# Peptides against a protein of PDB entry 4KTY: the designs that were tried, part 73

Target 1, 266 residues: chain A of PDB entry 4KTY
Amino acid sequence: YVLNDIGVIFYGEVNDIKTRSWSYGQFEDGILDTCLYVMDRAQMDLSGRGNPIKVSRVGSAMVNAKDDEGVLVGSWDNIYAYGVPPSAWTGSVDILLEYRSSENPVRYGQCWVFAGVFNTFLRCLGIPARIVTNYFSAHDNDANLQMDIFLEEDGNVNSKLTKDSVWNYHCWNEAWMTRPDLPVGFGGWQAVDSTPQENSDGMYRCGPASVQAIKHGHVCFQFDAPFVFAEVNSDLIYITAKKDGTHVVENVDATHIGKLIVTKQI

## One batch from the design tools (peptide; made by RFdiffusion4, then SolubleMPNN)

Design b2_p15_2_s2 (from b2_p15_2, 8 letters changed)
Fold by OpenDDE base, seed 3:
Structure b2_p15_2_s2 (fold): chain B 266 residues (1-266), chain A 15 residues (1-15)
Amino acid sequence: as target 1 above (266 residues)
Amino acid sequence: KNKEIAESIMKYETV
């Protein structure tokens, strides 16, 4: 994982799985220096830089521009006039080098771009990492481990009341590390995500969350396990908002979210 | 290529 400088990212839809090549370039000139610069910008102390838990958490914050003028500005409006469209990127190197030279966030990224750059960051720092794609990925906004979909009486989605959302696909990272801060058995792959989705204790960041813990329903362990659990296992709760102000659960779908989770095995 | 590019962009699912 650490030695591979070219990867494959899965995207598209569950019924039409697509792949794209991504150059991580963790060994290219200036990339290690840029990763160190990222940690400098985060004001990360030297003692923490040897801890993959701290490094991956800082990386999840700093690969996105929110809060801290990190690497990438996200855009999902299909208007990319002031930068590079997310789909035009083919690797991490140009993004990281632009960030280092300009000292300003690079425009623009979406999940696979964030994941690609974050994968470079992790691998460059010697942390085994891979990109994971989740099809039908939930975005829980209120940390209740379910997707609350509010409907009008006519059955249309009430967009004002509905805060939660589902992505057709979402990419994040898994990083390999021991977790001495968790009970025995919850080391190994940890979910980390640099796509700015939710605020985690004051910053747009996510993880590291123990994949083993999540698989066994242990969402109480740091960091952001409830959010990651929700991404892959949320029930869809369809709620009709009545004119009288009452809410009625119309349907529950426990099978929609997390239809397929894919990663390249190298 | 335009179709492939468009399909690469992540989007909210219609639920």
Scores: peptide ipSAE 0.164, ipTM 0.751, DockQ to the pose 0.136
Fold by OpenDDE base, seed 5:
Structure b2_p15_2_s2 (fold): chain B 266 residues (1-266), chain A 15 residues (1-15)
Amino acid sequence: as target 1 above (266 residues)
Amino acid sequence: KNKEIAESIMKYETV
């Protein structure tokens, strides 16, 4: 994983899976320097820079521009007038070099761009990493491990009450490391995500969350295991908001979220 | 913006 500089990212729809190549370029001139610069901007202690747990968590924060003037500005409004449209990027190198030269966040990214740049960051620093795509990926906004869909009495979605959302697809990263901070058996692949979705202890970051822990329902393990669990396994809860202020659960769908999770490397 | 480029953009699912 560390030595591969080109990858494949899955996107599109579960019934129309598409692939795009992504050049990670972790060995290109200036990329390692930029990764070190990112850690410097994060004010990361030197003692922590050899710890993949700390490095991956800092990376998840710094690859997005929120909070800390990190690498990429996200945009999902289809207005990209002051930068490069997310779909125009073909690799990490131009993004990272622009960040290093301008010392300002680069515009614009969406999940696969964040994941691509984050993958370069991890690999450049010697952390085995891959990109994962989840189709029908849940975004739990209230940390209750379910997707609450509020309905009006007529059956239409109440957009004011419904805060949770689902992406048609979402990309994040898995990084390989030991987890001495967790019980035995929960090392290996760790989910980390640099797309700014939720605040985690004061910053827009996510992970590392043990994939093994998530698979076995251990959502109490650091970091952000409940959020990652919800992305891949949350039930849709359809709730009718009655005029009297009461809520009634109308239906539960346990099959909608996380229909397919794919990872592949060239 | 061609169809393929547009399809690369993330979309919220309507449920």
Scores: peptide ipSAE 0.107, ipTM 0.705, DockQ to the pose 0.135; fails the geometry check
Fold by OpenDDE base, seed 1:
Structure b2_p15_2_s2 (fold): chain B 266 residues (1-266), chain A 15 residues (1-15)
Amino acid sequence: as target 1 above (266 residues)
Amino acid sequence: KNKEIAESIMKYETV
């Protein structure tokens, strides 16, 4: 998980799983320097750079351009007129080297690009890391651990009231580390995500969230465990908004979110 | 290429 410089990323639909190769290139010339530069841009203290908890959290913030002029600008508008379409990237090296050279955010990324670059960052710094793909990935906007889907009386989604959303797939990273800040047993794989989805204590970042904690329903542990839990385990709550302002729960679907979680095993 | 790009793009699902 550290030495492998080529990977496979899963994407597509749960019923049409696709794979793409991704070159991490963590040992290529200039990549380590760029990773150090990223931490410098984050103004990360030297004392923290040896702590995988801090490094992964900073990385989750800095791989996206939001807040801090980080590495990648996300775009989901299908235009991409002022940069490279997300699907044109084949690896992390060109992105990181462009960032280092230009000292400006690189356009554009989506989840697998963020995950690919973040994977390089983690591996380059000696943190074992892998990419995880979640099919039917929830984006909980209000951190209530459920997907509130508001319906009109005719059964159509009320887009004005519905703030939560579901991605057909989403990619993030898992990083291996001890968690001395958590109870025993919650070390190991930690979910970290550099795709800018939600604000976490003032910045678009996510994790590290203990995978073991999440699997056991422990969402009270830092960092961002409720959000990650919701991505993989949210119930869909279908709510009819009546004209009189009353809400009626029409249906609950506990099976839709997190249909499949895939990662490459070595 | 266009098809591949379109197919690789993540998108919101209709619930």
Scores: peptide ipSAE 0.141, ipTM 0.726, DockQ to the pose 0.135
Fold by OpenDDE base, seed 4:
Order: C-alpha cells, then structure tokens, then sequence
Structure b2_p15_2_s2 (fold): chain B 266 residues (1-266), chain A 15 residues (1-15)
C-alpha cells in the first residue's frame, strides 16, 4: 500500500465497471517536499505531524482548495476553461508539483483526482492508503442519513426541494491506522475523503471514519461517520410534496445506494 | 479518448 506508485481506480457504472491507471508517484523528486509543504500551508503543528489521525484529517481538508487554498479546485459543470479537465490528469505528480511551484490551487479535479492526490499524500507520509470506489454513492446534504427525493404531485422529481444527490460513482480513500481515540476494534481502515462535499466542523473535510464502525452501524464515532455511512447505506426516500405543503412518503428504496464498493489490494 | 474522458466524469443519477 505504501510502496506501489501506480494504481488502478475504478469508475463508471455498476453495470459497466471501468478502470483507469493512476500514477501516485510518491517517490518522485519533489513530491515528499510538496506533501510537507501542504502541511506547512495548513499550519499544522509539528507534534501533530506524527499522528495519522491528524495528518489524514488535515490532508482531507488540504487536498481540496476550499477554506485553505489547498491543492485542487473541484469542478463538475463540464466547463474547465481556466485549467486542466479532471479527466486529463493521469497521476498526482504534475498536480502536486504545480501546486508547490505556483503556491496556488490547481484546476481542476473530481473525486478520482482528489482521491489520487490524497493517496499520494498519505503514502508519502508513510500511511498505508488505498482508493475506494462506491457505485451509487449518496451525497447527504442535510445530515439525516437518508437520501430525500422530492416528487411533484405528477411524479416528476423536484430537484429544488433537496440538495441530496446520488453519484453514479464516488471515490475516496481508506487509510490504515490505530484509533486510540475510539473503542477497541475500530482501528484499521479509516475512510477519508478530500473531495469537497460537506462541511465538517468548519471545513470541507471528511474522516477519518472507522470502516469497522460504519460496517456495524456505529455512526457516533468521530470523524464524519454519519456522512460516510450515508454514502454507502442511505435509503432513498421518495417524498411527494403536496400543494397544501404536506409531505407524503411514497416509497423507500433500501437497495439502491452502495450497490458495489470496490478497492484494489495494492 | 474523448469517449473515455466523457465516461470518466462523475454524473448525478437520474431518479
């Protein structure tokens, strides 16, 4: 997990799984220096830099440009006029070196780009890390652990009534560490995500969330376990918004989200 | 490549 400098990222759709190569390049010249620079830009104290919990959380914040002029600017509108289209990147090296030289956020990324760069960051710092792809990945915006889908009385979706959304796929990272801040048994793989999706205690960051905790429904454990749980296990709640302002639950689909979670053993 | 590029972009699911 630490030594492999080339990986495979899964993407596409659950019925048409695709793979792309990604060069992590954690051993390339200037990459470790850039990772240290990222922590410097985060104003991370020296004492915290040896703690994988703190490092992974800071990394999740700093790999995205939000809040702190971090590494990557996300864009999902298919308009990439002021930078590189997310799909044009083939590895982390060019992104990190550009960030280090320009000292400005690099444009643009989407989930696999964020995950790729974050994977490099973690591996550079000696944290075992892998990329995880979740197909039918929920994005819960209101922290209710469900995916609300509002329907008009005619059955059409009203996208204005909720910010909740489902991605065809989403990539994030798992980092291996002990969790002395959690009960025994919740160490090991921790979900961390640098794609700027939701605010976590004042910053766009996510994790580390114990994978074991999530698997057992323990969403009360720090950090961001409810959000990660929702990504992989939300129920779709179809709600009809009536003209009188009442909401009626029409259907619940507990099978749609998290159809397949894939990671490569690297 | 253009097809691959287009397919790699994240998409919201249509409900």
Amino acid sequence: as target 1 above (266 residues)
Amino acid sequence: KNKEIAESIMKYETV
Scores: peptide ipSAE 0.121, ipTM 0.736, DockQ to the pose 0.135

Design b2_p15_2_s3 (from b2_p15_2, 8 letters changed)
Fold by OpenDDE base, seed 5:
Structure b2_p15_2_s3 (fold): chain B 266 residues (1-266), chain A 15 residues (1-15)
Amino acid sequence: as target 1 above (266 residues)
Amino acid sequence: KSEEIKNSIMRYETV
């Protein structure tokens, strides 16, 4: 995982899985320097830079531009006039080198671009990492571990009330590390995500969340386990908001979210 | 291809 400088990212739909090559380039000239620069910009203490827990958490914050003028600006509005369209990137190197030279956030990315850059960051710093794609990936906005879809009485979605969302697919990273801060057995793969989705204790960041903990429903463990759990396990709750202010649960779908999770095989 | 790779918010309706 650390030595591979070219990867494959899964995207598309669950019934039409597609792949894209991505050059991580963690050994290319200037990339390590840029990763160190990223940690410098984060004002990360030297003592923490050897701790993969701290490094991955800082990385999840700094690979996105929010809060801290991090590496990459996300855009999902199909307007990319002031930068490079997310689909035009072929690897992490150009993005990281542009960030280092300009000292300003690079435009633009979406989930696979964030995941690609973050994967480079982790691998460059000696943390085994891989990209994970989740199809029908939930974004729980209120930390209730379910996807609340509010409907008008006519059955149309009430976009004002519906704050939760579902991606057709979403990419994030898993990083391999020990978790001495958690009970025994919750080391190994940790979910980390640099796509700016939700605020985590003051910053747009996510993880490291123990994959083992999530698999066993231990959402109380740091960091952001409830959010990651919801991404893969949330029930869809269809709620009709009545004109009288009452809410009626019309339907529950426990099979929609997280239908398929894919990562590149070794 | 550029349109196909984009991740997008899904829309739902009462079944």
Scores: peptide ipSAE 0.308, ipTM 0.809, DockQ to the pose 0.082
Fold by OpenDDE base, seed 4:
Structure b2_p15_2_s3 (fold): chain B 266 residues (1-266), chain A 15 residues (1-15)
Amino acid sequence: as target 1 above (266 residues)
Amino acid sequence: KSEEIKNSIMRYETV
């Protein structure tokens, strides 16, 4: 995993799966130095830099610009006036080198850009990593492990009643490590996500969350297992908001979220 | 289409 400098990112729709090449460039000049610089900017203690749990969590925070002047600014509004449109990037190298040179966050990224840069970061530091794409990926904003869809009495969706959302697809990373902080069996692949979605103990970061734990429904383990679980396994809850303020569950769809999870095995 | 790769929030219609 750490040896491949070119990858494939899956995107699109479940019925129209698409792929994009991404150059990780972890061996390119200045990239490792930039990854070290990222950890320096995070003020990460030297003693922690050899711990993949700490490194991946710091990387999750620092690949996004929120909180800490990290690498990438996200944008989803189709207005990219002060930078590069997310779709224009073809790899991590230009982004990381720009960050190192300018010492300012680079504009702009979306999930696959975040995942691409984060993958480079992890691989540069010797952490086996891969990008994962989840189709119909939930964004649970209120930590209730469900995806709420509120309806008016007329059946129309009221998007103002919740901040929960579903991405057509979402990319994050899995990093391979032991988890001595977890029970035996929950090492291996850990979900980590640098796309700024939710605050985790004061910072926009996510993971490492044990993939094995999540697969077995163990959401009590650090870090951010409930959020990652929700991304792949939330039920859609259709709720009618009555004029009297009561909520009525109209429908539950347990099959919509996480219809397909794809990762490259190389 | 530069827009094809866009990561987008899904919109749900009336049930």
Scores: peptide ipSAE 0.324, ipTM 0.807, DockQ to the pose 0.082
Fold by OpenDDE base, seed 3:
Structure b2_p15_2_s3 (fold): chain B 266 residues (1-266), chain A 15 residues (1-15)
Amino acid sequence: as target 1 above (266 residues)
Amino acid sequence: KSEEIKNSIMRYETV
């Protein structure tokens, strides 16, 4: 998980799983220097740079441009006028080197680009890491562990009221580390996500969240376990907003989110 | 098709 510099990212749909090759390039010239530069830009204390918990959390913040002029600007508008379309990237190296050279955020990324760059960052710094793809991935906006879909009386989605969303697929990372800050048994793979989705204690970052803890329904452990849990296990709640201001639950789907979670062992 | 890799927000309706 540390030595491989080429990987595969899963995308597409549950019934049509697709793969894309991605060059991590963690050993290429300038990449380690760029990763160190990223931590410098984050003003990360030297004493923390040996702690994979701190490093992965900082990385989750800094791989996205929000808050801190980090590496990548996300865009989902299908108009990429001021940069490179997310689909044009083939690996992390060009992105990281561009960031180091320009000292400005690179445009543009989507989830697999964020995950690819973040994977390079982690592996470059000696943290075993892999990319994980979740199909039907929830984005809980209000931290209630539900996907609240508000409907008009005619059954159409009320986009004004509906703040939660579901991605057709979403990519994030798992990083291997011990968690001495958690109870015994919750080390190992930790979910970390650099795609800017939700604010976590003042920054767009996510994790490290113990995969074992989440698997067993323990969402009380740092960091961002409720959000990651919701990504893979939220119920869809269809709510009709009536004209009289009342809300009626029309349907509950407990099986839709997190249909498949895929990672490649490399 | 390169555009197929895009992740997107799904929209739902009541069944």
Scores: peptide ipSAE 0.288, ipTM 0.804, DockQ to the pose 0.081
Fold by OpenDDE base, seed 2:
Parts: C-alpha cells; sequence; structure tokens
Structure b2_p15_2_s3 (fold): chain B 266 residues (1-266), chain A 15 residues (1-15)
C-alpha cells in the first residue's frame, strides 16, 4: 500500500460504479517535505510524529482547511471562481506543492480529493493507507446513530427540520496501525476522514476509528466510532411532522445506508 | 464529463 503511487478511486452510483485514476505521487520531489510542513503547521510535537494514531488524527484535521488553515478548502456549491474545480485535479502532487508554495489553503476539494491527498500524506509518512468508497453514506449530525428524515404531512421533506443527510457516495481512508489504546483485536484497519463533515472534540476531523470495532458495534471506542458507524449502518427514520407539532415515525429503512463499500485490494 | 464525479446530498421522499 505504501509503495503504490497511483491508485483508483471508486465513485458514481451503486448501480453504475465508476472509477478514476489518482496519482498519489508520494515519492515526487517536495512531497515528503510538504507532509512534514503540514505537521509543522499543526504544531505537532516531534514525539507524536512517530505515532500513527496521532499522525492520522492530525492529518484528518490538517488536510482540510477548517480550524487550522490546512491543505484543502471544500466546496459543493458548484462555484469555483477563486480556484480549481474539484474535478480538475488528477492527483495529490499539484495540491500539496501549491500548499507548500503559497502557505495558504488550496481551492477546491470534495471527498475524493480530500481522500486522495490524505492517502498521499499517510503513505509519505510510512502508514499503509487505502481509499474507501461508501455508497449511500450517511452524515449523522446529532450523534444519534440514525438518519432522521422529517416529512410534511403531504410526504415532502421538511428541509428545516431535516438536518441529517446522505451522500450518494463518500470517500474516506483506512490506515493500518496497532491500537494499544484499545482492547486486543481492534488494531488493523482504522477509518480516518479528512473531508470536513462534523466537529470532533473541537476540530473538523475524524478517526482513527477501528474498523473491527465498528463491524462489531463497539461505538464506544475512540475516535469518532459513532460517526463512522452511522455512515455505514444508520437506519433511515421517516418522521412525519404533524401540524400540531407532534412527530410520528412512518417508516424505518435498515437497508438503505452503506449498500456497498468498495476499496482497492492492492 | 469531469462534473460527473461530484458527490451530492441525496433527497428523499415518502416511498
Amino acid sequence: as target 1 above (266 residues)
Amino acid sequence: KSEEIKNSIMRYETV
């Protein structure tokens, strides 16, 4: 994983899976230096830089520009006048080198761009990493482990009440490491995500969350296991908001979220 | 087209 400098990112729809090549370029000139610079900007102590738990968590924060003037500014507004459209990027190298040169966040990214740059960062620092694509990926914003979809009495979505959302697809990373801070058996692949979605203990970051813990429903294990669990396993709860202010659960769909999770095996 | 890669929030309605 660490030695592969070109990858494939899965996107599209569950019934029309598409792939895009991505150049990680972790061995290109200036890229390792840029990754070190990112950790410097994060004010990361030297003692922590050898710990993949700390490095991956800091990386998840710093690959996005929120909070700390990190690498990438996210944009989903289809307005990219002050930068590069997310779809125009073909790899991590240009983004990282621009960040190092300008010392300002690079515009713009979406999930696969964040995941691509984060994958380069992890691999540069010797952490085995891969990109994971989840189709019908939930975004739980109130940490209740379910997707609350509020409906008007006519069946239309009440956008004011509905805060949770579902991505058609979402990309994040898995990083391989031991987890001495967790019980035995919960090392290995850890979910980490640099796309700014939710605040985690004061910063827009996510993980590392043990994939094994999530698979077995151990959401109490640090870090951000409830959020990652919800991304792949939330029930959709359709709630009708009545005119009298009462809420009635109309339907529950336990099969919609996380219909397919795909990653490159090599 | 390059724009096809864009991820988006799904909108739901009563089935």
Scores: peptide ipSAE 0.288, ipTM 0.804, DockQ to the pose 0.080

Design b2_p15_2_s4 (from b2_p15_2, 9 letters changed)
Fold by OpenDDE base, seed 3:
Structure b2_p15_2_s4 (fold): chain B 266 residues (1-266), chain A 15 residues (1-15)
Amino acid sequence: as target 1 above (266 residues)
Amino acid sequence: KNKEIAESIMRYETV
């Protein structure tokens, strides 16, 4: 989880799982320097750089360009005219070295690119890390632990009212650390995510959230446990918006989200 | 290759 410089990322569909190779390159020339540079750009206090909780949280913010001129610009519109298409990247090294050289965000990434670069960052700094893929991954936009799908009276989705969304798949990271800031038993793997999805206390970042806590329904623990819980456990709530302004719950699907979560074993 | 690239792109599911 630290020494491997080549990995496998799972993607595709739950019924057609696919894998792609990704070169992390945490030992390549200039990569450690770039990771330190990233923390410098974040203005991270030196005393915090030895704390994997702080490092992983800063990394989740800085691997995306939002808020802080971080490493990667995300794009999901299938138009990548001013950079490299997300699917063209094969590893973290070129991205990180470009960032270090240009001192500007690199275009473009999607979840596996963010996760790949973030995995390099974590491993480079000695934090055991792996990439996790969640199929049917919920994106809760209003922090209510539900996927609220608003329907017109004809049964079609009201896209104006529906803010929540479901990804076919989403990749994020798990980082291994102790959590002295949490109750006993909630150390180990921590979910962290650098793909810019939701604002967390003023910045596009996510985690570290205790996987054990989330697994047992403890969403009250820092950081961003409700969001991560929702990604893997949200109920789909189908709500009909009536012409009279009332909302009626038509259906609840508790089985759709998070059907499969996979990661490389070694 | 084009199909593989297209399939690698994450997308919103139609629910």
Scores: peptide ipSAE 0.286, ipTM 0.813, DockQ to the pose 0.136; fails the geometry check
Fold by OpenDDE base, seed 5:
Structure b2_p15_2_s4 (fold): chain B 266 residues (1-266), chain A 15 residues (1-15)
Amino acid sequence: as target 1 above (266 residues)
Amino acid sequence: KNKEIAESIMRYETV
């Protein structure tokens, strides 16, 4: 994983899986320097830079521009007038070098761009990493491990009450590391995500969350296990908001979220 | 290619 400088990212729909090439370029000139610069901008102590737990968590924060003028500005409104459309990027190198040169966040990214750049960051620093794509990926906004879909009495979605959302697909990263901060058996692949989705203890970051812990429903383990769990396992709860202020659960769908999770095979 | 590029954009699903 560390040695591969070109990858494939999965996207599209469950019934129409698509792939795109992505050049990670972790060995290209200036990339390591840029990764070090990113950690400098994060004011990361030197003692922590050898710890993949700390590095991956800092990376998840710094690859997005929120909070700390990190690498990438996200855009999801189809307005890209002041930068490069997310789909125009073909690799991490140009993004990272632009960031290093301008010392300002680069526009624009979406999940696969964030994941691509983050993958470069991790691999550049010697952390085995891969990109994971989840189709029908939940975004739980209130940390209740379910997708609350509020309906009007006529059956239409109440957009004011419905805060949770589902992406057609979402990409994040898995990083390989030991987790001495967790019980035995929860090392290995750790989910980390640099796409700014939710605030995690003061910053838009996510992970590292033990994949093994998530698979076994251990959402109490640091970091952000509930959020990652929800991305892949949330039930859809359809709730009718009555005019009298009462809520009635109309339906529960336990099959919609996380229908397919894919990553490049070795 | 333009269609492929457009299809790369992630979007919220209508549930």
Scores: peptide ipSAE 0.302, ipTM 0.828, DockQ to the pose 0.133; fails the geometry check
Fold by OpenDDE base, seed 2:
Structure b2_p15_2_s4 (fold): chain B 266 residues (1-266), chain A 15 residues (1-15)
Amino acid sequence: as target 1 above (266 residues)
Amino acid sequence: KNKEIAESIMRYETV
């Protein structure tokens, strides 16, 4: 989880799972120096750079360009003017070296690109890390641990009221560390995500959230456990907006989100 | 290549 410099990322659809290779290149010339530069740009205190909790949280913020002119600019509009389409990248090395040389955010990334670069960052700094793909991944926008889908009386989705969404797939990272800030038993794999999805205490970042805590429904444990829980386990709540302004729950689907979560076991 | 690029792009599911 630290020494492997080539990986596989799962993507596609749950019924048509695809894989792509990704070169992490954590041992290539200039990559470690770039990771140190990223922490310098984050103005991270030296005392925190040996703490995987702090490093992974800072990394989740800095691998995306939001807030702090971090590494990657996300784009989902399929235009990608003045940059590289997300799918054209084959590894982390070119992205990180471009960031170091230009000192400006690199265009463009989506979830697997963010996860690939973040995986390199973590491994460079000696943190065991892997990429995880979640099919039917929920994006909870209002932190209520459910997907609220508002319907018109005719059964069509009310796009104005519906703020929550579901990705066909989403990639993030798991990092291995002890969690002395949590109760005993909640160390090990921690979910961390550098794709800019939601604001977490002032910045677009996510984690570390204890995978064991999430599996057992302990969403009160820092950091961002409610958001990660919702990504993998939220119910779909279909709500009809009545003409009189009242809302009625029509259906609940507890099986749609997080149908498959996969990662490479090496 | 173009097909691969298009298929690899993440997108919102229709619910």
Scores: peptide ipSAE 0.189, ipTM 0.728, DockQ to the pose 0.133
Fold by OpenDDE base, seed 4:
Structure b2_p15_2_s4 (fold): chain B 266 residues (1-266), chain A 15 residues (1-15)
Amino acid sequence: as target 1 above (266 residues)
Amino acid sequence: KNKEIAESIMRYETV
């Protein structure tokens, strides 16, 4: 998980799984130095740089450009006029080296680009890491651990009543570490996500969230366990918004979100 | 390649 410099990222649809190669390049010239530079830009205290919990959380924040002029600018509008389309990237090296040389955020990324760069960052710093793909990945925008789908009285979806959404797929990272800040048994793989989705205590970051905790429904553990839990296990709540302002739950689908979670075994 | 690029882009699912 640290030594492999070429990876495979899963994407596409649950019924049409696709793979793409990604060059992490953690051993390429200038990459480790860039990772150190990222932590410098984050103004990370030197005493924390040996702590994988702190490092992964800082990396989660800094791989995206939001809040802190981090590495990558996300874009999902299919325009990409002022940079490189997300799909044009083939690895982390060019992105990280551009960031280091320009000292400005690099345009543009989507989830697999964020995950690829973040994977390089973690591996460079000696943290075992892998990319995880979740198909039908929920994006809970209002922190209620469910996906709200609002319907008009005629049954049509009203997308204006909620910002909750489901991605066809989403990629994030798992990083291996001990969690002395959590109860025994919740170390090991930790979910961390650098794709800017939701604010976590003041910054667009996510994790580390204990995978074991998530699997056992423990969403009370730091960091961002509720959000990660929602990504993989949210119920779809279909709500009819009546003209009188009344909301009526019409249906609940507990099977749609997180139909498949895959990662490369390396 | 263009098809692959297009297919790699994340999309919100219609529910």
Scores: peptide ipSAE 0.176, ipTM 0.744, DockQ to the pose 0.135

